# Ledger of designs, part 16: peptides against a protein of PDB entry 2QAS

Target 1, 120 residues: chain A of PDB entry 2QAS
Amino acid sequence: PPEDLMQYEAMAQDALRGVVKAALKKAAAPGGLPEPHHLYITFKTKAAGVSGPQDLLSKYPDEMTIVLQHQYWDLAPGETFFSVTLKFGGQPKRLSVPYAALTRFYDPSVQFALQFSAPE

## One batch from the design tools (peptide; aimed at target 1 I66 G89 G90)

Design b2_p16_2_s2 (made by RFdiffusion4, then SolubleMPNN; from b2_p16_2, 8 letters changed)
Fold by OpenDDE base, seed 5:
Structure b2_p16_2_s2 (fold): chain B 120 residues (1-120), chain A 16 residues (1-16)
Amino acid sequence: as target 1 above (120 residues)
Amino acid sequence: SEQAAMEEAVREQLAK
C-alpha cells in the first residue's frame, strides 16, 4: 500500500488525546463531572513524564488505571499532562501523567472508549 | 464486561 507521509494516524491520535484533555478540564471545573459521568484512565507508568510515589508506581511496572469519580482532588489538566490527587489504600497520592502516556480512556456512563498507542 | 474490568483495575484506589 502507498506510504502515508502525512502521518494521519498520529494526527488522529493527537486529536483524540485532545478529547481526553477536554474531558479532564470538564472534570476539573467547579462541580466536577456531571453525574453519572466518570472516567477510567489507563497509562504506561514508565512513560516519560509520568511521576508519582515510587511505592505506588512500583506496584504497576507496565500500566495502571485510575478512576475519576467520587474520590479525586486538585485535578489540574495542563496542556501536555494532567495531575491529580487520588487515594490508594486510603492514602492520598499525587500523580502526574502526560497525555502521551495514555493507552485507554473510558467513560462507562455512556460507554465511550478511546484507545491510544503509548511509548513502550 | 468492560465495567467490571475497569473496576478490578482500580481496586486499590477504591479500597480503604
Scores: peptide ipSAE 0.424, ipTM 0.894, DockQ to the pose 0.655
OpenDDE base, seeds 1, 2, 3, 4: peptide ipSAE 0.362, 0.371, 0.420, 0.154; ipTM 0.875, 0.875, 0.894, 0.778; seed 1 fails the geometry check

Design b2_p16_2_s3 (made by RFdiffusion4, then SolubleMPNN; from b2_p16_2, 8 letters changed)
Fold by OpenDDE base, seed 1:
Structure b2_p16_2_s3 (fold): chain B 120 residues (1-120), chain A 16 residues (1-16)
Amino acid sequence: as target 1 above (120 residues)
Amino acid sequence: SEEAAIQRAVEEQLAK
């Protein structure tokens, strides 16, 4: 096949990352996610722009999954990254994750899943 | 598996 100089597949992947951003914006709105929707978000912990406590990120050297259902606070979905406070071992931790770092998005309530190729 | 990883994530975030 001829060489794709438009990078259509990458554009499609970025568009799908937009779905995650939109979903998080819904989650951050007053009232949160409509029940029973909840989100599992997996990301590369060493990707550029990922920020969080060193001990937490060290525990997950490749990727980790966060759950947005009952215990999350101050969800702030920006244009290029989102941040959220979650508890680990009973302690609140702030994470900042670029959408480009995502590898998986899943809503079990409707079995909606997205997979992404993220930089190493 | 992916499901096992999700389960571990749940346990970690719900742990007291």
Scores: peptide ipSAE 0.157, ipTM 0.762, DockQ to the pose 0.956
OpenDDE base, seeds 2, 3, 4, 5: peptide ipSAE 0.156, 0.149, 0.154, 0.153; ipTM 0.755, 0.755, 0.753, 0.754

Design b2_p16_2_s4 (made by RFdiffusion4, then SolubleMPNN; from b2_p16_2, 10 letters changed)
Fold by OpenDDE base, seed 4:
Structure b2_p16_2_s4 (fold): chain B 120 residues (1-120), chain A 16 residues (1-16)
Amino acid sequence: as target 1 above (120 residues)
Amino acid sequence: SMEEQMEEAVREQLAE
């Protein structure tokens, strides 16, 4: 088969990452997500740009999943990354995750799922 | 699996 010099698959992946960004912006808006929508986001913890407590990231050496449903604070969805405060074991911790580090996005309320290829 | 990771997230972040 002919080579795809346009890299359409990569472009499609980037477009779909935009869905995650848009969803997070809705989640960050006043009032949060419309019930019963809630989000599960999985990302590579060692990807470039990922930032958080060393103890937490050490616990998840490959990838980890965060859930955004009521128990999240100061969600700040930027253009290239988002940051959010979550509780782990009852303790608040701040995470900063580039959209490029994402591997999965899921909203169980409507069974909407996205899967991404992320660099190591 | 995805389900296991989701369950882990709930247990660590939403429980209590």
Scores: peptide ipSAE 0.535, ipTM 0.913, DockQ to the pose 0.731
OpenDDE base, seeds 1, 2, 3, 5: peptide ipSAE 0.509, 0.541, 0.524, 0.427; ipTM 0.907, 0.914, 0.910, 0.885; seed 2 fails the geometry check

Design b2_p16_3 (made by RFdiffusion4)
Pose (drawn by RFdiffusion4):
Structure b2_p16_3 (pose): chain A 120 residues (1-120), chain P 16 residues (1-16)
Amino acid sequence: as target 1 above (120 residues)
Amino acid sequence: TEAEAIHAAWDAESAP
């Protein structure tokens, strides 16, 4: 014991997914992130709400990490998901990722990191 | 480090 009927830990998890959304809004600002900041986003490929090229999603069965630093265009962070154009083998492709699909967040510049979808 | 490995793998994947 004790069983947590308030699920404080789960609420703290969701509250923290919001940091990713806020960080993506700064990155979507004209001029991008303030250097040397850049972002690593890890997400569940099969989590509902995610869309991308069928070929690309098949290459990454469960987890996929993307880096937002030197090569990303038209970052559009909605309130419930974000979409971004990235290059894979030189070919530009479009992704949509719900914040709910996120499992990790890391900025190597200040070594700030978050882990989600992990009740432990 | 893990971050360097991820970054190197990403650079290789995104390259033409």

Design b2_p16_3_s1 (made by RFdiffusion4, then SolubleMPNN; from b2_p16_3, 7 letters changed)
Fold by OpenDDE base, seed 3:
Structure b2_p16_3_s1 (fold): chain B 120 residues (1-120), chain A 16 residues (1-16)
Amino acid sequence: as target 1 above (120 residues)
Amino acid sequence: SEAEAIEEQWRKESAA
């Protein structure tokens, strides 16, 4: 097939990542997401820019999923990445995830799903 | 915690 010099697929994926960013911004607003909406976010743990506790990232060498529903704090959706505090083993842990690292997004309440191709 | 049970929750919700 002919070479795509426009990189349309990358453009499309970035646009879809924008949906995640927008959803997170809604989640970060006072009062959080409107019930019963909640978010499952999956990302490549070894992607550039991903940061978090070493033990946690070691446990998930490829991908991990986080849920934003009842137990998350200080959600900060930036323009290129978001950060959030979650509890693991009863301890609060801070994660920072670039949108480029995302591989899936899901809101079970309305069965809305997105998939992405993230860097290996 | 909620985070520790994420994968199990995902499986259940995806199957429903």
Scores: peptide ipSAE 0.074, ipTM 0.701, DockQ to the pose 0.114
OpenDDE base, seeds 1, 2, 4, 5: peptide ipSAE 0.071, 0.061, 0.067, 0.061; ipTM 0.708, 0.706, 0.703, 0.698

Design b2_p16_3_s2 (made by RFdiffusion4, then SolubleMPNN; from b2_p16_3, 7 letters changed)
Fold by OpenDDE base, seed 3:
Structure b2_p16_3_s2 (fold): chain B 120 residues (1-120), chain A 16 residues (1-16)
Amino acid sequence: as target 1 above (120 residues)
Amino acid sequence: SEAERIEAEWRALSAA
């Protein structure tokens, strides 16, 4: 079979990452997501640009999932990464995740799911 | 269901 020099699969993956960005922008708007919508976001914890509590990231050496439903604050979806404050052990912690680090996205309310190949 | 299976897998990776 012919060699794909355009890297179409990578292009498609990046385009779908845009769905996550758009969803997060909706979540960050006043009033948040329309109920009952909420988000499960999975990412590679060792991917370049990932920043968060060392103890938390050490606990999840490969991937972890965060839930954006009722207990999150200061969601800031940028163009290349998003940041959000979540409570861990009762304490608020800031987490920053590049969209390139994402491996899965899910909204249980409508059973909408996306999967990505993140860099090692 | 498939959705239930996915949610179970997600929950296993969740820190929340």
Scores: peptide ipSAE 0.092, ipTM 0.702, DockQ to the pose 0.213
OpenDDE base, seeds 1, 2, 4, 5: peptide ipSAE 0.065, 0.047, 0.044, 0.072; ipTM 0.707, 0.690, 0.659, 0.682

Design b2_p16_3_s3 (made by RFdiffusion4, then SolubleMPNN; from b2_p16_3, 6 letters changed)
Fold by OpenDDE base, seed 5:
Structure b2_p16_3_s3 (fold): chain B 120 residues (1-120), chain A 16 residues (1-16)
Amino acid sequence: as target 1 above (120 residues)
Amino acid sequence: SEAEAIEQRWLEESAP
């Protein structure tokens, strides 16, 4: 196959990561996501820029999935990363996840799915 | 784990 010097796939991936960012910004708006929309977000826990409770991240050494539906707080979608408070074991935990760390995004309400390549 | 349970739910919800 011909050599792609434009890196179209990377550009497309960046654009699609923009979809996630936009979706999270919608989720962060007053009232949150319109029901029944909710988000499954999977990310590499050891990716650069990922931060959160050490015990939690240690529990998921490769990837973890979070659900933004009924139990999330203070969602703050920035330009390069988002942060959110979720409860794990009944305790609120703050996670910060760069969009570049994402591997999957899914809204089951409309069966919309995205997959991404993230650094190993 | 919680993530595994969520993953299973995802798979179930995404199943054709």
Scores: peptide ipSAE 0.064, ipTM 0.666, DockQ to the pose 0.084
OpenDDE base, seeds 1, 2, 3, 4: peptide ipSAE 0.047, 0.050, 0.053, 0.042; ipTM 0.677, 0.654, 0.650, 0.618

Design b2_p16_3_s4 (made by RFdiffusion4, then SolubleMPNN; from b2_p16_3, 5 letters changed)
Fold by OpenDDE base, seed 1:
Structure b2_p16_3_s4 (fold): chain B 120 residues (1-120), chain A 16 residues (1-16)
Amino acid sequence: as target 1 above (120 residues)
Amino acid sequence: SEAEEIEARWEAESAP
């Protein structure tokens, strides 16, 4: 079959990553997400640009899932990455995650799910 | 609910 020199599949994936960015921007807006919307995000912990507490990242060498529902603070969705403060074991910790590191996104309230290919 | 059942399966590391 003809070779896709335009790499449309990659373009589509990048567009879908834009959905996550947009959703996080809504979550960071005044009033937060409109109830009952909330977000589950899975990402590769060793991906370039990922930063956070050493103990936390060491505990999850491959990937981990975070939830933005009730207890999340200072959500800052940038153009290439987002940062947020969450509680792990009762302790607040700051994470910075590039959108390129994401592998899954889900909003249970409307059963909207996305999967992404991220470098191992 | 269906949403709650799926949420339980996702097993987030952070507190909800």
Scores: peptide ipSAE 0.449, ipTM 0.843, DockQ to the pose 0.328
OpenDDE base, seeds 2, 3, 4, 5: peptide ipSAE 0.442, 0.034, 0.039, 0.040; ipTM 0.838, 0.601, 0.628, 0.617

Design b2_p16_4 (made by RFdiffusion4)
Pose (drawn by RFdiffusion4):
Structure b2_p16_4 (pose): chain A 120 residues (1-120), chain P 16 residues (1-16)
Amino acid sequence: as target 1 above (120 residues)
Amino acid sequence: SDTSTSGSGALAFPAP
């Protein structure tokens, strides 16, 4: 015991997904992130709401990490998901990722990191 | 030729 009927830990998890959304809004600002800040986003490929080229999603069965630093265009962070154009093998492709699909967040510049979808 | 890639499989990161 005790069983947590309030699910405080789960609420704290969701509250923290919001940091990723807020960080992506600063990155979507004209001019991008304030250097040397850059972002690693890890997400569940099969989590509902995610869309991308069928070929690309098949290459990454469960988890996929993307880096937002030198090569990303048209970052569009909605309130419930974000979409961004990245390059894979030199070929530009478009992704949409719900904040709910996120499992990790990391900015190597200040070593700030978050882990989600992990009730432990 | 451009061979750049902006993503990969699972990676490890420090603890929160």

Design b2_p16_4_s1 (made by RFdiffusion4, then SolubleMPNN; from b2_p16_4, 5 letters changed)
Fold by OpenDDE base, seed 2:
Structure b2_p16_4_s1 (fold): chain B 120 residues (1-120), chain A 16 residues (1-16)
Amino acid sequence: as target 1 above (120 residues)
Amino acid sequence: ADTSSSLSGAISFPAP
């Protein structure tokens, strides 16, 4: 196929990353997500800007999927990344994830799914 | 939110 100098697919993916950001902003609002909505978010753990406890990230050398349903705290969806506190093995831990690191977004309640190509 | 006993944590992907 001819070369796409406009890079439309990249632009489209960036637009769809905006959906994730918007969804997380809804999740961060008082009362959380409207039930039964909840989010499965998958990201590359070695992508630039990903931050969290090293011992935790070492357990997931490629990708990690986190669940945001009812047990999440201090969700802070910024413009380029979000941060959230989740429990792993019963222990609260803070993660910071750039939207560019995302590879999958899924809301099982309505079977809404997005997939992304993430840089390493 | 912290109002239920729903899932919290991580899953390896792809699954082993």
Scores: peptide ipSAE 0.084, ipTM 0.670, DockQ to the pose 0.164
OpenDDE base, seeds 1, 3, 4, 5: peptide ipSAE 0.070, 0.072, 0.069, 0.082; ipTM 0.631, 0.657, 0.634, 0.674

Design b2_p16_4_s2 (made by RFdiffusion4, then SolubleMPNN; from b2_p16_4, 5 letters changed)
Fold by OpenDDE base, seed 3:
Structure b2_p16_4_s2 (fold): chain B 120 residues (1-120), chain A 16 residues (1-16)
Amino acid sequence: as target 1 above (120 residues)
Amino acid sequence: SDTSSSLSGAIEFPPP
């Protein structure tokens, strides 16, 4: 088959990453997500731009999944990355995750799932 | 897994 110089598959993947960004913007709006919607977000912890406490990220050398349902604070969905505060071991920690680092997105309430390819 | 008391925090994927 002919070589795809347009890289259409990559464009499509980027568009789907936009769904996650849009969902997080809804989660950050006043009142949060409409119940019973909640989000499972998986990302590569060593991807470029991922930031958080060293001790926490060290526990997850490959991938990490976070849950946004009841106990999350200061969710800030930017254009290229989002940041959020979550409690780990009872202590609040701030994470910053580029959308490009995502590998999975899931909303169990309606069984909506997305999967992405992220660089190793 | 390093999670808060509620379903917010880090978990293993897929969840149990």
Scores: peptide ipSAE 0.113, ipTM 0.725, DockQ to the pose 0.216
OpenDDE base, seeds 1, 2, 4, 5: peptide ipSAE 0.066, 0.064, 0.061, 0.054; ipTM 0.733, 0.735, 0.733, 0.722

Design b2_p16_4_s3 (made by RFdiffusion4, then SolubleMPNN; from b2_p16_4, 5 letters changed)
Fold by OpenDDE base, seed 3:
Formats: sequence, structure tokens, C-alpha cells
Structure b2_p16_4_s3 (fold): chain B 120 residues (1-120), chain A 16 residues (1-16)
Amino acid sequence: as target 1 above (120 residues)
Amino acid sequence: SDTSSSLSGAQDFPPP
């Protein structure tokens, strides 16, 4: 088959990453997510741009999944990455995750799922 | 993959 110089598949993947960004913007709005919606977000912890406490990230050398339901604070969904404060072991930790680092997105309330290819 | 809940901490994925 002819070579795709336009890289349409990559464009489509980027568009789907936009769904996650839009969902997080809704989660960051006043009142948070409409119940019972909540989000499971999985990302590569060693991907470029991922930032957080070293002790926390060291515990998850490949992928990490965070849950946004009731206990999340200062969710800031930017254009290229989002940041959020979550509790781990009872202690608040700040994470910054580029959308390009995402590998899975899931909302159990309506069984909506997305999978992404992220560089190793 | 490891799951970390703001409510219960780390757990397996997918959720139960």
C-alpha cells in the first residue's frame, strides 16, 4: 500500500486525546463531575513531561492509574497537560501529566473507554 | 498497570 505521508492515524489519536481533555475540563468546573460519572486515567510514568513526587513515581515504574471521583483538588486541565492533587497514603500529592502520556481512559458509570498508544 | 485511588490508594486495574 502507498505510504501515508499525512499520518492520518496520528491525527485521529490526537483528536481522541481531546476527549480526555474535554472531560477533565468538565471535572474542573464548579460542582465537579455530574454523579455518578468518575474517571480512571492511566499514563506512562516515565513519559516526557510527567511530573510528581519521586517517591510516588518510583513505586509505579511503568504505568499508573489515578481515579477522579470525590477526593481530588485543584484540577487544572491545560492545553497540553493537566495537573491535580490526590491523596496517597493519606498525604496530598501533586501530579502533572501530559495528554500524550495517556494510555487508557475509562468512565465506569457509562462504560466509556478509550485506549491510546504512548511511547515506551 | 497500577491504580491509585484518591480514596483507597493503589489497587489493580481494571476496577472491581
Scores: peptide ipSAE 0.071, ipTM 0.744, DockQ to the pose 0.160
OpenDDE base, seeds 1, 2, 4, 5: peptide ipSAE 0.041, 0.039, 0.044, 0.064; ipTM 0.691, 0.692, 0.702, 0.735

Design b2_p16_4_s4 (made by RFdiffusion4, then SolubleMPNN; from b2_p16_4, 6 letters changed)
Fold by OpenDDE base, seed 4:
Structure b2_p16_4_s4 (fold): chain B 120 residues (1-120), chain A 16 residues (1-16)
Amino acid sequence: as target 1 above (120 residues)
Amino acid sequence: ADTSSSLSGAISFPPP
């Protein structure tokens, strides 16, 4: 087949990553997400730009799924990454995750799902 | 294992 020099598939995935960004911006707005919407976000923990507690990331050497519903704080959705404080075993931890590190996005309330290819 | 507090937090994916 012809070589795709435009890299349309990558463009499409990048556009869909924008959906996650937009959703997180809604979640960060006053009042949070409209009920019953909540987010499951999966990302590669070893991807470039992922930052968090060493012990936590070591516990999840491949992927981690975070849930944003009731117990999240200081969600800051930037243009290239988002950061959020979540409790792990009752302890608040700060995570910073580039959108490029995402592998899945899911809102169970409406069964909306996205999958992304991320570097290993 | 799920390390989430309440319905928010994190889980390992895929599970071991």
Scores: peptide ipSAE 0.086, ipTM 0.706, DockQ to the pose 0.186
OpenDDE base, seeds 1, 2, 3, 5: peptide ipSAE 0.077, 0.078, 0.080, 0.056; ipTM 0.690, 0.710, 0.689, 0.703; seeds 1, 3 fail the geometry check

Design b2_p16_5 (made by RFdiffusion4; failed a check: the pose's geometry)
Pose (drawn by RFdiffusion4):
Structure b2_p16_5 (pose): chain A 120 residues (1-120), chain P 16 residues (1-16)
Amino acid sequence: as target 1 above (120 residues)
Amino acid sequence: SEEEAREAAEAAQAAS
């Protein structure tokens, strides 16, 4: 014991997904992130709400990490998900990722990191 | 590992 009927840990998890959303809004600002800040986003490929080229999603069965630093365009962070154009093998592609699909967040510049979808 | 996954992500996006 004790069983947590308030699920404080789960609420703290969701509250923290919001940091990713806020960070993506600063990155979507004209001019991008304040250097040397850049972002690593890890997400569940099969999590509902994610869309991308069928070929690309098949290459990454469960987890996929993207880096937002030197090569990303038209970052559009909505309230419930974000979409961004990245290059894979020199070929530009478009992704949409719900904040709910996120499992990790890392900025190597200040070594700030978050882990989600992990009730432990 | 997590570090290798990050390095793989950089390599995958930087490839031509």

Design b2_p16_5_s1 (made by RFdiffusion4, then SolubleMPNN; from b2_p16_5, 5 letters changed; failed a check: the pose's geometry)
Amino acid sequence: SEEERFAAAEAEQAAE

Design b2_p16_5_s2 (made by RFdiffusion4, then SolubleMPNN; from b2_p16_5, 10 letters changed)
Fold by OpenDDE base, seed 3:
Structure b2_p16_5_s2 (fold): chain B 120 residues (1-120), chain A 16 residues (1-16)
Amino acid sequence: as target 1 above (120 residues)
Amino acid sequence: SLQAQYEQAVAEQSAV
């Protein structure tokens, strides 16, 4: 098949990552997400730009899923990445995740799902 | 399964 020099598939994926960004901005607004909406976000922990406590990330060498429902704080959805504070064993941990690192987005309340190809 | 993975994520991300 012909070589795609425009990289249309990558463009399409980036556009869909915009949905995740928009959803997170809604979640970060006063009052949070409208019930019963909540988010499951999966990302590659080794992807460029992913940041967090090494002890935590070491437990997830490939992918990690975070849940944004009732126990998340200081959600900050930027233009290229978002950061959020979650608790693990009662200890707050700060994570920073580029949208480019995402592999899955899911809202069980309405069964809305997106999948992305991310760097290994 | 995906369901099991989500349940595990919820359990690991606990306040206690």
Scores: peptide ipSAE 0.521, ipTM 0.899, DockQ to the pose 0.827
OpenDDE base, seeds 1, 2, 4, 5: peptide ipSAE 0.516, 0.501, 0.513, 0.508; ipTM 0.901, 0.895, 0.899, 0.896

Design b2_p16_5_s3 (made by RFdiffusion4, then SolubleMPNN; from b2_p16_5, 7 letters changed)
Fold by OpenDDE base, seed 2:
Structure b2_p16_5_s3 (fold): chain B 120 residues (1-120), chain A 16 residues (1-16)
Amino acid sequence: as target 1 above (120 residues)
Amino acid sequence: SEAEAIEAAVREQSAV
């Protein structure tokens, strides 16, 4: 097939990453997400910009999925990354994840799913 | 798999 010098796929993925950002902003707004919406977000734990507790990240050497439904606090969706506090094994932990690190986004309430190519 | 990842995430993040 002909070469795509416009890199449309990358453009499209960036646009779709915007969907995740927008969704998180809605989740961070007063009252949170409108029920029954909730989010499953998967990302590469070794991607640049990802930060969190060592023990947690070590447990997930490749990808990690977080659930934003009931057990999440201080969700802060920035323009390039978001941070959130989640409980793992009952202990609150803060994670910071660049949108570029995402590999999957899913809202089971409406079966809306997105997949992304993240840096290896 | 995606399903397994979700299941694992839910399980771990549901613990108190």
Scores: peptide ipSAE 0.355, ipTM 0.859, DockQ to the pose 0.873
OpenDDE base, seeds 1, 3, 4, 5: peptide ipSAE 0.344, 0.297, 0.313, 0.317; ipTM 0.853, 0.837, 0.840, 0.842; seeds 1, 4 fail the geometry check

Design b2_p16_5_s4 (made by RFdiffusion4, then SolubleMPNN; from b2_p16_5, 8 letters changed)
Fold by OpenDDE base, seed 5:
Structure b2_p16_5_s4 (fold): chain B 120 residues (1-120), chain A 16 residues (1-16)
Amino acid sequence: as target 1 above (120 residues)
Amino acid sequence: SEEERRQQAVAEQLSE
């Protein structure tokens, strides 16, 4: 097969990461996501730019999934990363996750799923 | 497994 010098797959992946960013911006808007939409976001916890409580990240050394449905606060979707406050074991914790760290995005309400290649 | 870890993280977020 011919060599793809345009790197179309990478372009497509970037575009799809844009979908996640857009979805998070909708989630961050007043009123949050329209019910029953909610988001499962999986990311590499050791990826560059990922930050959060050490105990939490240590508990999930490879990947972790966060749920944005009923209990999330101060969602701030930036251009390269988003941050959000979630409760783990009843304790609020702040996470900052670059979009580049994402491996999966899923909205169960409409069964919309995306998968991404992320740095190891 | 990876799936189990995902489910565990979700469960932790749902716990009080």
Scores: peptide ipSAE 0.329, ipTM 0.840, DockQ to the pose 0.662
OpenDDE base, seeds 1, 2, 3, 4: peptide ipSAE 0.316, 0.304, 0.310, 0.314; ipTM 0.837, 0.832, 0.833, 0.837

Design b2_p16_6 (made by RFdiffusion4)
Pose (drawn by RFdiffusion4):
Structure b2_p16_6 (pose): chain A 120 residues (1-120), chain P 16 residues (1-16)
Amino acid sequence: as target 1 above (120 residues)
Amino acid sequence: SEAEEDAAVDFPDVDF
């Protein structure tokens, strides 16, 4: 015991997904992130709401990490998901990722990191 | 070259 009927830990998890959304809004600002800040985002490829090229999604069965630093365009962070154009083998592609699909967040510049979807 | 550009990377070893 005790069983947590309030699910405080789960609420704290969701509250923290919001940091990723807020960080992506600063990155979507004209001029991008304030250097040397850059972002690693890890997400569940099969999590509902994610869309991308069928070929690309098949290459990454469950987890996929993307880096937002030198090569990303048209970052569009909506309230419930974000979409971004990245390059894979020199070919530009478009992705949509719900914040609910996120499992990790890391900025190597200040070594700030978050882990989600992990009730432990 | 442009063909070597890729945004998908292995997630680094990070403490949480």

Design b2_p16_6_s1 (made by RFdiffusion4, then SolubleMPNN; from b2_p16_6, 9 letters changed)
Fold by OpenDDE base, seed 2:
Structure b2_p16_6_s1 (fold): chain B 120 residues (1-120), chain A 16 residues (1-16)
Amino acid sequence: as target 1 above (120 residues)
Amino acid sequence: SESDLNSFVEFPEVEF
């Protein structure tokens, strides 16, 4: 096929990452997501900018999936990354994840899914 | 609980 000098796929990927950011901003707004919407977010745990408890991240050497539904706190969707407090084993833990680290996004309520390429 | 879910969550298989 002809060479794509516009790099449309990359542009599309960036735009789609914007969907995740927008969704998280909705989730962070007062009242949270409109029920029953909730988010499954998968990311590369070793990607640059990912941060969280060492004991937690060590359990997920490649990818980790988090669910934002009923128990999440201080969701802060920034322009390049989001941070959120979730409970793991009943313990609150803070995660910071760059959008660039995302590999999957899913809203089971409407079966909306996105996949992304991310650094290995 | 969701806290337990987050501890064991694996992305569900999705068909595109």
Scores: peptide ipSAE 0.035, ipTM 0.626, DockQ to the pose 0.429
OpenDDE base, seeds 1, 3, 4, 5: peptide ipSAE 0.022, 0.029, 0.031, 0.033; ipTM 0.560, 0.588, 0.610, 0.614; seed 5 fails the geometry check

Design b2_p16_6_s2 (made by RFdiffusion4, then SolubleMPNN; from b2_p16_6, 7 letters changed)
Fold by OpenDDE base, seed 1:
Structure b2_p16_6_s2 (fold): chain B 120 residues (1-120), chain A 16 residues (1-16)
Amino acid sequence: as target 1 above (120 residues)
Amino acid sequence: SESDLNSFVEFPDVDF
């Protein structure tokens, strides 16, 4: 079969990653996400640009899912990555995740799901 | 599915 030199599938995935970025920007706005919307975000913990507490990331050598609903602070959705503060074991911890590291995005309130290919 | 996602979920603490 003919080769796709345009890489349309990759372009489509990048466009859909833009949905995640846009959703996070809404989540970061004053008032946060409109109820009952909340976000499950899964990412490759060893992907380039991922940053966070070593003890936490070490628990998840492949993928990790975080939930943005009620307990998150200083969500900063940049153009290439987002960062957010979450509490684990009573301690606030900062995570920084490139959108390119994402493998899943899910909003159970409306059953909206996206899946992405990311480096293994 | 949600079940698949929950297999790798780390929920943040509830802050009071």
Scores: peptide ipSAE 0.037, ipTM 0.620, DockQ to the pose 0.101
OpenDDE base, seeds 2, 3, 4, 5: peptide ipSAE 0.031, 0.034, 0.025, 0.032; ipTM 0.626, 0.593, 0.589, 0.630

